# Peptides against a protein of PDB entry 2V3S: the designs that were tried, part 44

Target 1, 95 residues: chain A of PDB entry 2V3S
Amino acid sequence: PISLVLRLRNSKKELNDIRFEFTPGRDTAEGVSQELISAGLVDGRDLVIVAANLQKIVEEPQSNRSVTFKLASGVEGSDIPDDGKLIGFAQLSIS

## One batch from the design tools (peptide; made by RFdiffusion4, then SolubleMPNN)

Design b2_p17_3_s3 (from b2_p17_3, 5 letters changed)
Fold by OpenDDE base, seed 2:
Structure b2_p17_3_s3 (fold): chain B 95 residues (1-95), chain A 17 residues (1-17)
Amino acid sequence: as target 1 above (95 residues)
Amino acid sequence: ASYTVKSGDRTFTVTSV
């Protein structure tokens, strides 16, 4: 399996690393993203963007060691999005 | 600090940065 880390801020704006495994041929990007949401770790509004970027990294894990992307939940938030501070952004990386 | 969250059979480990 592929060992992944999703780095993003929780509801208290605290930065966390979320570690999980992805098994190609058994798991799907959409399915794992839904599990992240069901676990309360990802906002439901971010299903599409998380799934798209998870698919990107698991398709070519050797080439895509890290991807940073804008969250839908962060666009209408009170804080100005900032990819450097991961405000309104999340980062997926290979562990 | 770290803790574990499960969704069905999938396990997520959450660590404060």
Scores: peptide ipSAE 0.837, ipTM 0.968, DockQ to the pose 0.941
Fold by OpenDDE base, seed 4:
Structure b2_p17_3_s3 (fold): chain B 95 residues (1-95), chain A 17 residues (1-17)
Amino acid sequence: as target 1 above (95 residues)
Amino acid sequence: ASYTVKSGDRTFTVTSV
């Protein structure tokens, strides 16, 4: 399996690393993204963008070691989005 | 600090950065 880390801020704006495994041929990007949402770790509005980037990284994990992407849930927040500080952005990487 | 969250059969380990 592929060991992944999703780095994003929780409801208290604290940065967390979420570690999980992805098994190609058994798991799907959308399925795992839905499980992240069900676990309360990802906002439901971010299903599409998380699934798209998860698919990208698991397709070629040797080439795509890290991807940073804008969250839909961060657009209307009080904080100004910033990819460097991961405000309104998340980062997915290979462990 | 680290803790575990489960959703169905999937396990997530959450660590404060």
Scores: peptide ipSAE 0.837, ipTM 0.968, DockQ to the pose 0.941
Fold by OpenDDE base, seed 3:
Structure b2_p17_3_s3 (fold): chain B 95 residues (1-95), chain A 17 residues (1-17)
Amino acid sequence: as target 1 above (95 residues)
Amino acid sequence: ASYTVKSGDRTFTVTSV
């Protein structure tokens, strides 16, 4: 399996690393993204963008070691989005 | 600090940065 880390700020704006595994041929990007949402770790509005970037990283994990992407949930937030500080952005990387 | 969350058969480990 592929070991992944999703770096994301929680509802208290605290930065967390969320570690999980992805098994190609058994797991799907959308399925795992839905489980992240069900676990309360990802906002439901971010299903599409998380799934798209998860798919990108798992299809070529040796080439795509890290991806940073803008969250839909961050656009309407009080803080100005900032990819360097991961405000309104999340990062997926190979562990 | 770290803690685990499960959804279905999947386990997530959450660690404060």
Scores: peptide ipSAE 0.837, ipTM 0.968, DockQ to the pose 0.923
Fold by OpenDDE base, seed 5:
Structure b2_p17_3_s3 (fold): chain B 95 residues (1-95), chain A 17 residues (1-17)
Amino acid sequence: as target 1 above (95 residues)
Amino acid sequence: ASYTVKSGDRTFTVTSV
């Protein structure tokens, strides 16, 4: 399996690393993303963008070591989005 | 600090950065 880390801020704006595994051929990017949402770790509005980037990283984990992407849930937030600080952004990387 | 969350058959480990 592929060991992944999703780094993003929680509702208190605290940065957290979420570790999980992905098994190609058994798991799907859409399915795992839905599980992240069901676990309360990802905002439901971010299903599409998380799934897209999860698919990107698992299809070529050796070359795509890290992907940073803008969250739909972060657009309406009071803080200005910032990919460097992961404000309104999340980062998915190979563990 | 770290904690574990399960959703369906999947386990997530959450760690404060």
Scores: peptide ipSAE 0.837, ipTM 0.968, DockQ to the pose 0.948

Design b2_p17_3_s4 (from b2_p17_3, 5 letters changed)
Fold by OpenDDE base, seed 3:
Structure b2_p17_3_s4 (fold): chain B 95 residues (1-95), chain A 17 residues (1-17)
Amino acid sequence: as target 1 above (95 residues)
Amino acid sequence: GSYTVKSGDRTFTVTSV
């Protein structure tokens, strides 16, 4: 399996690393993204963007060691998005 | 700190950065 880390801020704006595994051929990017949402770790509005970037990283994990992407939930928030500070952005990386 | 969250059979480990 592929060991992944999703780094993003919680509701208190604290940065957290969320570690999980992805098994090609058994898991799907959308399925795991839905599980992240069901676990309360990702906002439901971010399903599409998380799934797209999870698919990207698991397709070629050797080439795509890290991807940073804009969250839909961040755009709708009061804070100005900032990819450097991961405000309104999240980062997926290979462990 | 770290804690574990499960969704179905999937396990997520959450760690404060």
Scores: peptide ipSAE 0.842, ipTM 0.970, DockQ to the pose 0.941
Fold by OpenDDE base, seed 4:
Structure b2_p17_3_s4 (fold): chain B 95 residues (1-95), chain A 17 residues (1-17)
Amino acid sequence: as target 1 above (95 residues)
Amino acid sequence: GSYTVKSGDRTFTVTSV
């Protein structure tokens, strides 16, 4: 399986690393993204963008070691989005 | 700190950065 880390801020604006495994041919990007939401770790509004980037990284994990992407849930938040500080952004990487 | 969260058969490990 592929070992992944999703780095993003929680509801208290604290930066967390979320580690999980992805097994190609058994797991789907959409399915794992749904589980992240069900676990309360990802906002439901971010399903599409998380699934798209998860699919991208698991397709070529040797080439796509890290991807940073804008969250839909961060657009109307109180803080101004900033990819460097991962405010309104998340980062997905190979462990 | 670090803790685990489960959703169905999926396990996530959460670590403060």
Scores: peptide ipSAE 0.841, ipTM 0.970, DockQ to the pose 0.927
Fold by OpenDDE base, seed 2:
Structure b2_p17_3_s4 (fold): chain B 95 residues (1-95), chain A 17 residues (1-17)
Amino acid sequence: as target 1 above (95 residues)
Amino acid sequence: GSYTVKSGDRTFTVTSV
């Protein structure tokens, strides 16, 4: 399996690393993203963008060691998005 | 600190940065 880390801020704006495994051929980017949402770790509004970037990194894990992307929930929030501080952004990386 | 969260059979480990 592929060991992944999703770095993003929680509802208290605290930065967290979320570690999980992804098994190609068994798991799907959409399915794991839904599990992240069900676990309360990702905002439901971010399903599409998280799934798209998870798909990107698991398709080419050797080439895409890290991807940073804009969250839909961040755009709708009160804070100005900032990729450097991961405000309104999240980062997926290979562990 | 760190803690674990499960969704179905999947386990997530959450660590404060």
Scores: peptide ipSAE 0.842, ipTM 0.970, DockQ to the pose 0.941
Fold by OpenDDE base, seed 1:
Structure b2_p17_3_s4 (fold): chain B 95 residues (1-95), chain A 17 residues (1-17)
Amino acid sequence: as target 1 above (95 residues)
Amino acid sequence: GSYTVKSGDRTFTVTSV
């Protein structure tokens, strides 16, 4: 399996690393993204963007070591999005 | 600190950065 880290700020704006595994052929990007949402770790509004970037990184994990992407939930938030501070952004990386 | 969260059969480990 592919070991992944999703770096994302929680509801208290604290930065956390969320570690999980992805098994190609068994897991789907959409399915794992739904599980992240069900676990309360990802906002439901971010399903599409998380799934898209999860798919991207698992397609070529040797080449795509890290991807940073803008959250839909962050756009409507009170804080100004900042990819460097991961405000309104999240980062997926290979562990 | 760190803790685990499960959703179905999947386990997530959450660690403060």
Scores: peptide ipSAE 0.842, ipTM 0.970, DockQ to the pose 0.958

Design b2_p17_4_s1 (from b2_p17_4, 8 letters changed)
Fold by OpenDDE base, seed 4:
Structure b2_p17_4_s1 (fold): chain B 95 residues (1-95), chain A 17 residues (1-17)
Amino acid sequence: as target 1 above (95 residues)
Amino acid sequence: EKAKVIDHPRLAERLAE
């Protein structure tokens, strides 16, 4: 399996590294993203963008070691989005 | 900034524990 880390901020704006595995041929990007949402680790509004970027990293893990993307849940927030500080952004990387 | 580590074990792995 592919060992991944999803880095994003929780409701208290604290940075979290969520470690999980993805098995090609058994798992789907959307399915795993739904698991993360069900576990309360990802906002439901971010299903599409998380799944899209998870698919991107698992299809070419040797080329895509890290991807940073804008969250839908961050747009309506009071804080101004910042990819460097992962405010309104999340990052997926190969562990 | 140091991140808090959260493990998300998959269902098959949890059942094997």
Scores: peptide ipSAE 0.642, ipTM 0.871, DockQ to the pose 0.569
Fold by OpenDDE base, seed 1:
Structure b2_p17_4_s1 (fold): chain B 95 residues (1-95), chain A 17 residues (1-17)
Amino acid sequence: as target 1 above (95 residues)
Amino acid sequence: EKAKVIDHPRLAERLAE
């Protein structure tokens, strides 16, 4: 399996590193993303973007060691999105 | 800043525990 880390801020704006595994051929990007949402670790509005980037990193993990992407849940927030501070952005990387 | 580490075990891992 591929060991991954999803870094993003929780509702208290605290930075979290969520560690999880992905097994090609058994798991799907959408399925795992839905698990993260069900666990309260990812906002439901971010299903599409998380799944898309998860698919991107697992299809070529040697080439895509890290991907940073804009969250749908962050655009309506009070804070201005900032990829450097991961405000309104999340980062997915190979552990 | 330092991130808080959270483990998300998959279904197969949870069933194996």
Scores: peptide ipSAE 0.642, ipTM 0.870, DockQ to the pose 0.585
Fold by OpenDDE base, seed 2:
Structure b2_p17_4_s1 (fold): chain B 95 residues (1-95), chain A 17 residues (1-17)
Amino acid sequence: as target 1 above (95 residues)
Amino acid sequence: EKAKVIDHPRLAERLAE
């Protein structure tokens, strides 16, 4: 399986590294993303963007070691989005 | 800034515990 880390901020704006595995041929990007949402680790509004980027990284894990993307849940927040600080952004990487 | 590490075991792994 592919070992991944999803780095993003929780509701308290605290940075978290969520470690999980993805097995090609068994798992789907949308399915795993839904698991993360069900576990309360990802906002439901971010299903589409998380799944899209998870698909991107698992299809070419050697080339896409890390991807940073804008969260739908962050666009309407009071804080100004910042990819460097992962405010309104999340980062998915190969561990 | 230090991140808190959270492990997310998959369903099959959770059921095996």
Scores: peptide ipSAE 0.643, ipTM 0.871, DockQ to the pose 0.549
Fold by OpenDDE base, seed 5:
Structure b2_p17_4_s1 (fold): chain B 95 residues (1-95), chain A 17 residues (1-17)
Amino acid sequence: as target 1 above (95 residues)
Amino acid sequence: EKAKVIDHPRLAERLAE
């Protein structure tokens, strides 16, 4: 399986590294993303963007070592989006 | 800033625990 880390801020704006595995041919990007949402680790509004980027990284893990993307849940937030500080952004990377 | 590590075990792993 592929070992991944999803880095994003929680409701308290604290940075967290969520570690999980993805098995090509058995898991689907949407399925795993739904698990993260069900666990309360990802906002439901971010299903599409998380799944899209998860698919991108798992299809070519050796080439796509890290992807940073804008969260739908962060657009309407009070803080100004910042990819460097991962405000309104999340980062998915290979462990 | 230090990130807090959170492990998310998959269903099969959770059922095995």
Scores: peptide ipSAE 0.642, ipTM 0.870, DockQ to the pose 0.560

Design b2_p17_4_s2 (from b2_p17_4, 7 letters changed)
Fold by OpenDDE base, seed 5:
Structure b2_p17_4_s2 (fold): chain B 95 residues (1-95), chain A 17 residues (1-17)
Amino acid sequence: as target 1 above (95 residues)
Amino acid sequence: ETPIVINHPSLEKRLAE
């Protein structure tokens, strides 16, 4: 399986590194993303963007070592989105 | 800033336990 880390901020703005595995041929990007949402680790509004980027990284893990993307849940937040600080952004990387 | 590490086991793994 592919070992991944999803880095993003929780509701208290604390930075979290969510470690999880993805097994090609068994897991799907949408399925794993839904698991993260069900666990309360990802906002439901971010299903599409998380799944899309998860698919991107697992299809070529040797080339796509890290992807940073804007969260839908962060658009309406009080803080100005910032990819460097991961405010309104998340980062998915190969562990 | 130090990130909080969270280990998320797959649904399959959780169901197997």
Scores: peptide ipSAE 0.640, ipTM 0.875, DockQ to the pose 0.506
Fold by OpenDDE base, seed 2:
Structure b2_p17_4_s2 (fold): chain B 95 residues (1-95), chain A 17 residues (1-17)
Amino acid sequence: as target 1 above (95 residues)
Amino acid sequence: ETPIVINHPSLEKRLAE
């Protein structure tokens, strides 16, 4: 399996590193993303963008070691999005 | 800033076994 880390801020703006595994041929990007949402670890509005980037990293894990992407949940937030501070952004990387 | 580490086991993976 591929060991991954999804780094993003929770509702209290605290930085979280969510560790999870992805097994090609058994797991799907959308399925795993839905699990993260069901667990309260990812905002439901971010299903599409998380799944898209998860698919990107698992299809070529040796080339895509890390991807940072804008969250839909952060667009209308009170804070200005900042990819460096992961405000309105999340980062997915190979562990 | 140190991140809070959360380990998430995959339900889909378990169901596929």
Scores: peptide ipSAE 0.644, ipTM 0.875, DockQ to the pose 0.510
Fold by OpenDDE base, seed 3:
Structure b2_p17_4_s2 (fold): chain B 95 residues (1-95), chain A 17 residues (1-17)
Amino acid sequence: as target 1 above (95 residues)
Amino acid sequence: ETPIVINHPSLEKRLAE
């Protein structure tokens, strides 16, 4: 399996590193993303963008070692989105 | 800033065991 880390801020703005595995041929990007949402680790509004970027990284993990993307849930937040501080952004990387 | 580490085992993987 591919070991991954999803780095993003929780509702308290605390930085979290969510470690999880992805097995090609068994898991799907959308399925794993839905599990993260069900666990309360990802906002439901971010299903599409998380799944899209998870698919991108697992289809070519040797080339796509890390991807940073804008969250739908962060657009209407009080803080200005910032990819460097992961405010309104999340980062997915190969562990 | 130090991130909080969370280990997430897949529900599908757990059910398959």
Scores: peptide ipSAE 0.643, ipTM 0.876, DockQ to the pose 0.543
Fold by OpenDDE base, seed 4:
Structure b2_p17_4_s2 (fold): chain B 95 residues (1-95), chain A 17 residues (1-17)
Amino acid sequence: as target 1 above (95 residues)
Amino acid sequence: ETPIVINHPSLEKRLAE
């Protein structure tokens, strides 16, 4: 399996590193993303963007070691989005 | 800033437990 880390901020704005595995041929990007949402680790509004970037990294893990993307849940937040501080952004990387 | 580490077990592992 591919070992991954999803870095994003929780409701208290604390930085979290969510470690999980992805097995090609068994798991799907959308399925795993839905699991993360069901576990309360990802906002439901971010299903599409998380799944899209998860698919990108698992299809070419040797070339895509890390991807940073804007969250749909962050655009309406009180804080101004900032990819450097991961405010309104998340980062997915190979462990 | 030190991140809080959260381990998310795979579906297969959860089903086996």
Scores: peptide ipSAE 0.643, ipTM 0.876, DockQ to the pose 0.534

Design b2_p17_4_s3 (from b2_p17_4, 10 letters changed)
Fold by OpenDDE base, seed 4:
Structure b2_p17_4_s3 (fold): chain B 95 residues (1-95), chain A 17 residues (1-17)
Amino acid sequence: as target 1 above (95 residues)
Amino acid sequence: EVAKVVDHPRLAQRLAE
């Protein structure tokens, strides 16, 4: 399986590294993203963007070592989005 | 800033086996 880390801030604005695995041929990007949401680790509004970027990284893990993307849940939040501080952004990378 | 490590439930289950 592919070992991955999704870095994002929780509801307390604390930076978390969410570790998970992806097995090609068994897992789907949308399925794994739904599991993360069901576990309370990802906001439900971010299903589409997380799944899209997860698909991108697992299709070419050797070339796509890390991707940073804007979260839908962060757009209307109280904090101004900032990709450098991962405010309203998340980073997905190969472990 | 240091991130806190959190495991996906499925990964946690695998590591416990």
Scores: peptide ipSAE 0.761, ipTM 0.945, DockQ to the pose 0.678
Fold by OpenDDE base, seed 2:
Structure b2_p17_4_s3 (fold): chain B 95 residues (1-95), chain A 17 residues (1-17)
Amino acid sequence: as target 1 above (95 residues)
Amino acid sequence: EVAKVVDHPRLAQRLAE
């Protein structure tokens, strides 16, 4: 399996590294993303963007070591989005 | 800033076995 880390801020704005695995041929990007949402680790509004970027990283994990992307849940938040601070952004990387 | 590590339920289960 591919070992991954999804770094994002929780509801308290605390930085979390969410560790999970992805097994090609068994898992799907959307399925794993839905599991993360069901576990309360990802906002449901971010299903599409998380799944899209998860698919991107797992299709070529050797080339795509990390991807940073804007969250739908962060667009209308009170804080100004900032990819460097991962405010309104998340980072998915190969562990 | 240090991130807190949180495991996906499936991973947590596997590591606990």
Scores: peptide ipSAE 0.761, ipTM 0.945, DockQ to the pose 0.656
Fold by OpenDDE base, seed 5:
Structure b2_p17_4_s3 (fold): chain B 95 residues (1-95), chain A 17 residues (1-17)
Amino acid sequence: as target 1 above (95 residues)
Amino acid sequence: EVAKVVDHPRLAQRLAE
């Protein structure tokens, strides 16, 4: 399986590294994203963007080592989005 | 700032076995 880390801020704005695995041929990007949402680790509004970027990494994990993307849940937040501080952004990388 | 490590439930279960 592919070992991954999804770095994002929780509801308390605390930075978290969410560790999870992806097994090609068994897992799907959307399925794993749904599991993260069900576990309360990802906002439901971010299903589409998380799944899209997860798919991007797992299709070519040797070349796509890290991707940073804007969260839908962060757009309407009080804080100004900042990819450097991961405010309104998340980073997905190969562990 | 140091990130807190959190495991996906499925991973946590596998590591506990």
Scores: peptide ipSAE 0.761, ipTM 0.945, DockQ to the pose 0.647
Fold by OpenDDE base, seed 3:
Structure b2_p17_4_s3 (fold): chain B 95 residues (1-95), chain A 17 residues (1-17)
Amino acid sequence: as target 1 above (95 residues)
Amino acid sequence: EVAKVVDHPRLAQRLAE
């Protein structure tokens, strides 16, 4: 399986590294994203963007070692989005 | 700033076995 880390801020704005695995041919990007949401680790509004970027990284793990993307849940927040500080952004990377 | 490590439930289960 592919070992991954999804770095993002929780509801308390605390930075978290979410570790998970992805097995090609068994897992799907949308399925794993749904599990992360069900576990309360990802906001439900971010299903589409997380799944899209997870698909991107697992299709070519050696070429796409890390991707940073804007979260739908962060757009309406009080803080100004910042990809460097991962405010309103998340980072997905290969472990 | 240091990130807190959190495991996906499936991974947590596998590592606990």
Scores: peptide ipSAE 0.761, ipTM 0.945, DockQ to the pose 0.652

Design b2_p17_4_s4 (from b2_p17_4, 7 letters changed)
Fold by OpenDDE base, seed 5:
Structure b2_p17_4_s4 (fold): chain B 95 residues (1-95), chain A 17 residues (1-17)
Amino acid sequence: as target 1 above (95 residues)
Amino acid sequence: ETPIVLDHPRLAERLAE
């Protein structure tokens, strides 16, 4: 399996590194993303963007070592989105 | 800033716990 880390801020704006695995041929990007949502680790509004970027990284993990993307849940927040600080952004990387 | 590390086990692993 591919070992991944999803880095994003929780509701208290604390930076979290969520470690999980993805098995090609068995798991799907959408399925794993839904698991993260069900666990309360990802906002449901971010299903599409998380799944899209998860698919990108697992299809070629040796080349796509890290991807940073804008969260749909972050655009309406009080804080101004910032990819460097991962405010309104998340980062998915190979562990 | 130090990130908080969280493990997300798969459903099968969670049910086995």
Scores: peptide ipSAE 0.574, ipTM 0.839, DockQ to the pose 0.510
Fold by OpenDDE base, seed 1:
Structure b2_p17_4_s4 (fold): chain B 95 residues (1-95), chain A 17 residues (1-17)
Amino acid sequence: as target 1 above (95 residues)
Amino acid sequence: ETPIVLDHPRLAERLAE
């Protein structure tokens, strides 16, 4: 399996590194993303963008070591999105 | 800033396989 880390901020704005595995051929990007949402680790509004970027990184993990993307849940918040501080952004990386 | 490390519940199960 591929060992991944999803870095993003929780509701308290604390930076979190969520470690999880993805097994090609058994797991799907959407399925794993749904699990992360069900576990309260990802906002439900971010299903599409998380799944899309998870698919991107697992299809070519040797080339895509890290991807940073804008969260749908971050656009309506009071804080201005900032990819450097991961405000309204998340980052997926190969562990 | 140091991130808080969390494990997805299925990770521990998969590592135990």
Scores: peptide ipSAE 0.571, ipTM 0.837, DockQ to the pose 0.899; fails the geometry check
Fold by OpenDDE base, seed 4:
Structure b2_p17_4_s4 (fold): chain B 95 residues (1-95), chain A 17 residues (1-17)
Amino acid sequence: as target 1 above (95 residues)
Amino acid sequence: ETPIVLDHPRLAERLAE
């Protein structure tokens, strides 16, 4: 399986590194993303963007070692989005 | 800034516990 880390901020704005595995041929990007949402680790509004970027990294893990993307849940927030500080952004990387 | 590390075990693994 592919070992991944999803870095994003929780409701207290604390930076979290969520470690999980993805097995090609068994798992789907949308399925794993839904698991993360069900576990309360990802906002449901971010299903589409997380799944899209998860698919991108698992289809070419050697070329896509890290991807940073804007969260839908961060757009309506009071904090100004910042990809460097991962405010309104998340980062997915190969462990 | 040091991140908080969280593990997300797969459902099948969780059910086996």
Scores: peptide ipSAE 0.580, ipTM 0.842, DockQ to the pose 0.532
Fold by OpenDDE base, seed 3:
Structure b2_p17_4_s4 (fold): chain B 95 residues (1-95), chain A 17 residues (1-17)
Amino acid sequence: as target 1 above (95 residues)
Amino acid sequence: ETPIVLDHPRLAERLAE
């Protein structure tokens, strides 16, 4: 399996590194993203963007070691989105 | 800033605990 880390801020704005595995041929990007949402680790509004970027990283893990993307849930937040601080952004990387 | 590390085991692993 591919060992991954999803770095993003929780509802209290605390930075979290969520470690999880993805097995090609058994798992799907959307399925694993739904698990993260069900566990309360990802906002349901971010299903599409998380799944899209998870698919991108697992299809070419040698080339796509890290991807940073804008969250739908962060657009209307109080803070201005910032990819460097991961405000309104998340980062997915190969462990 | 140091991130809080969380492990997300899959369903099969969670049920085995």
Scores: peptide ipSAE 0.581, ipTM 0.842, DockQ to the pose 0.532

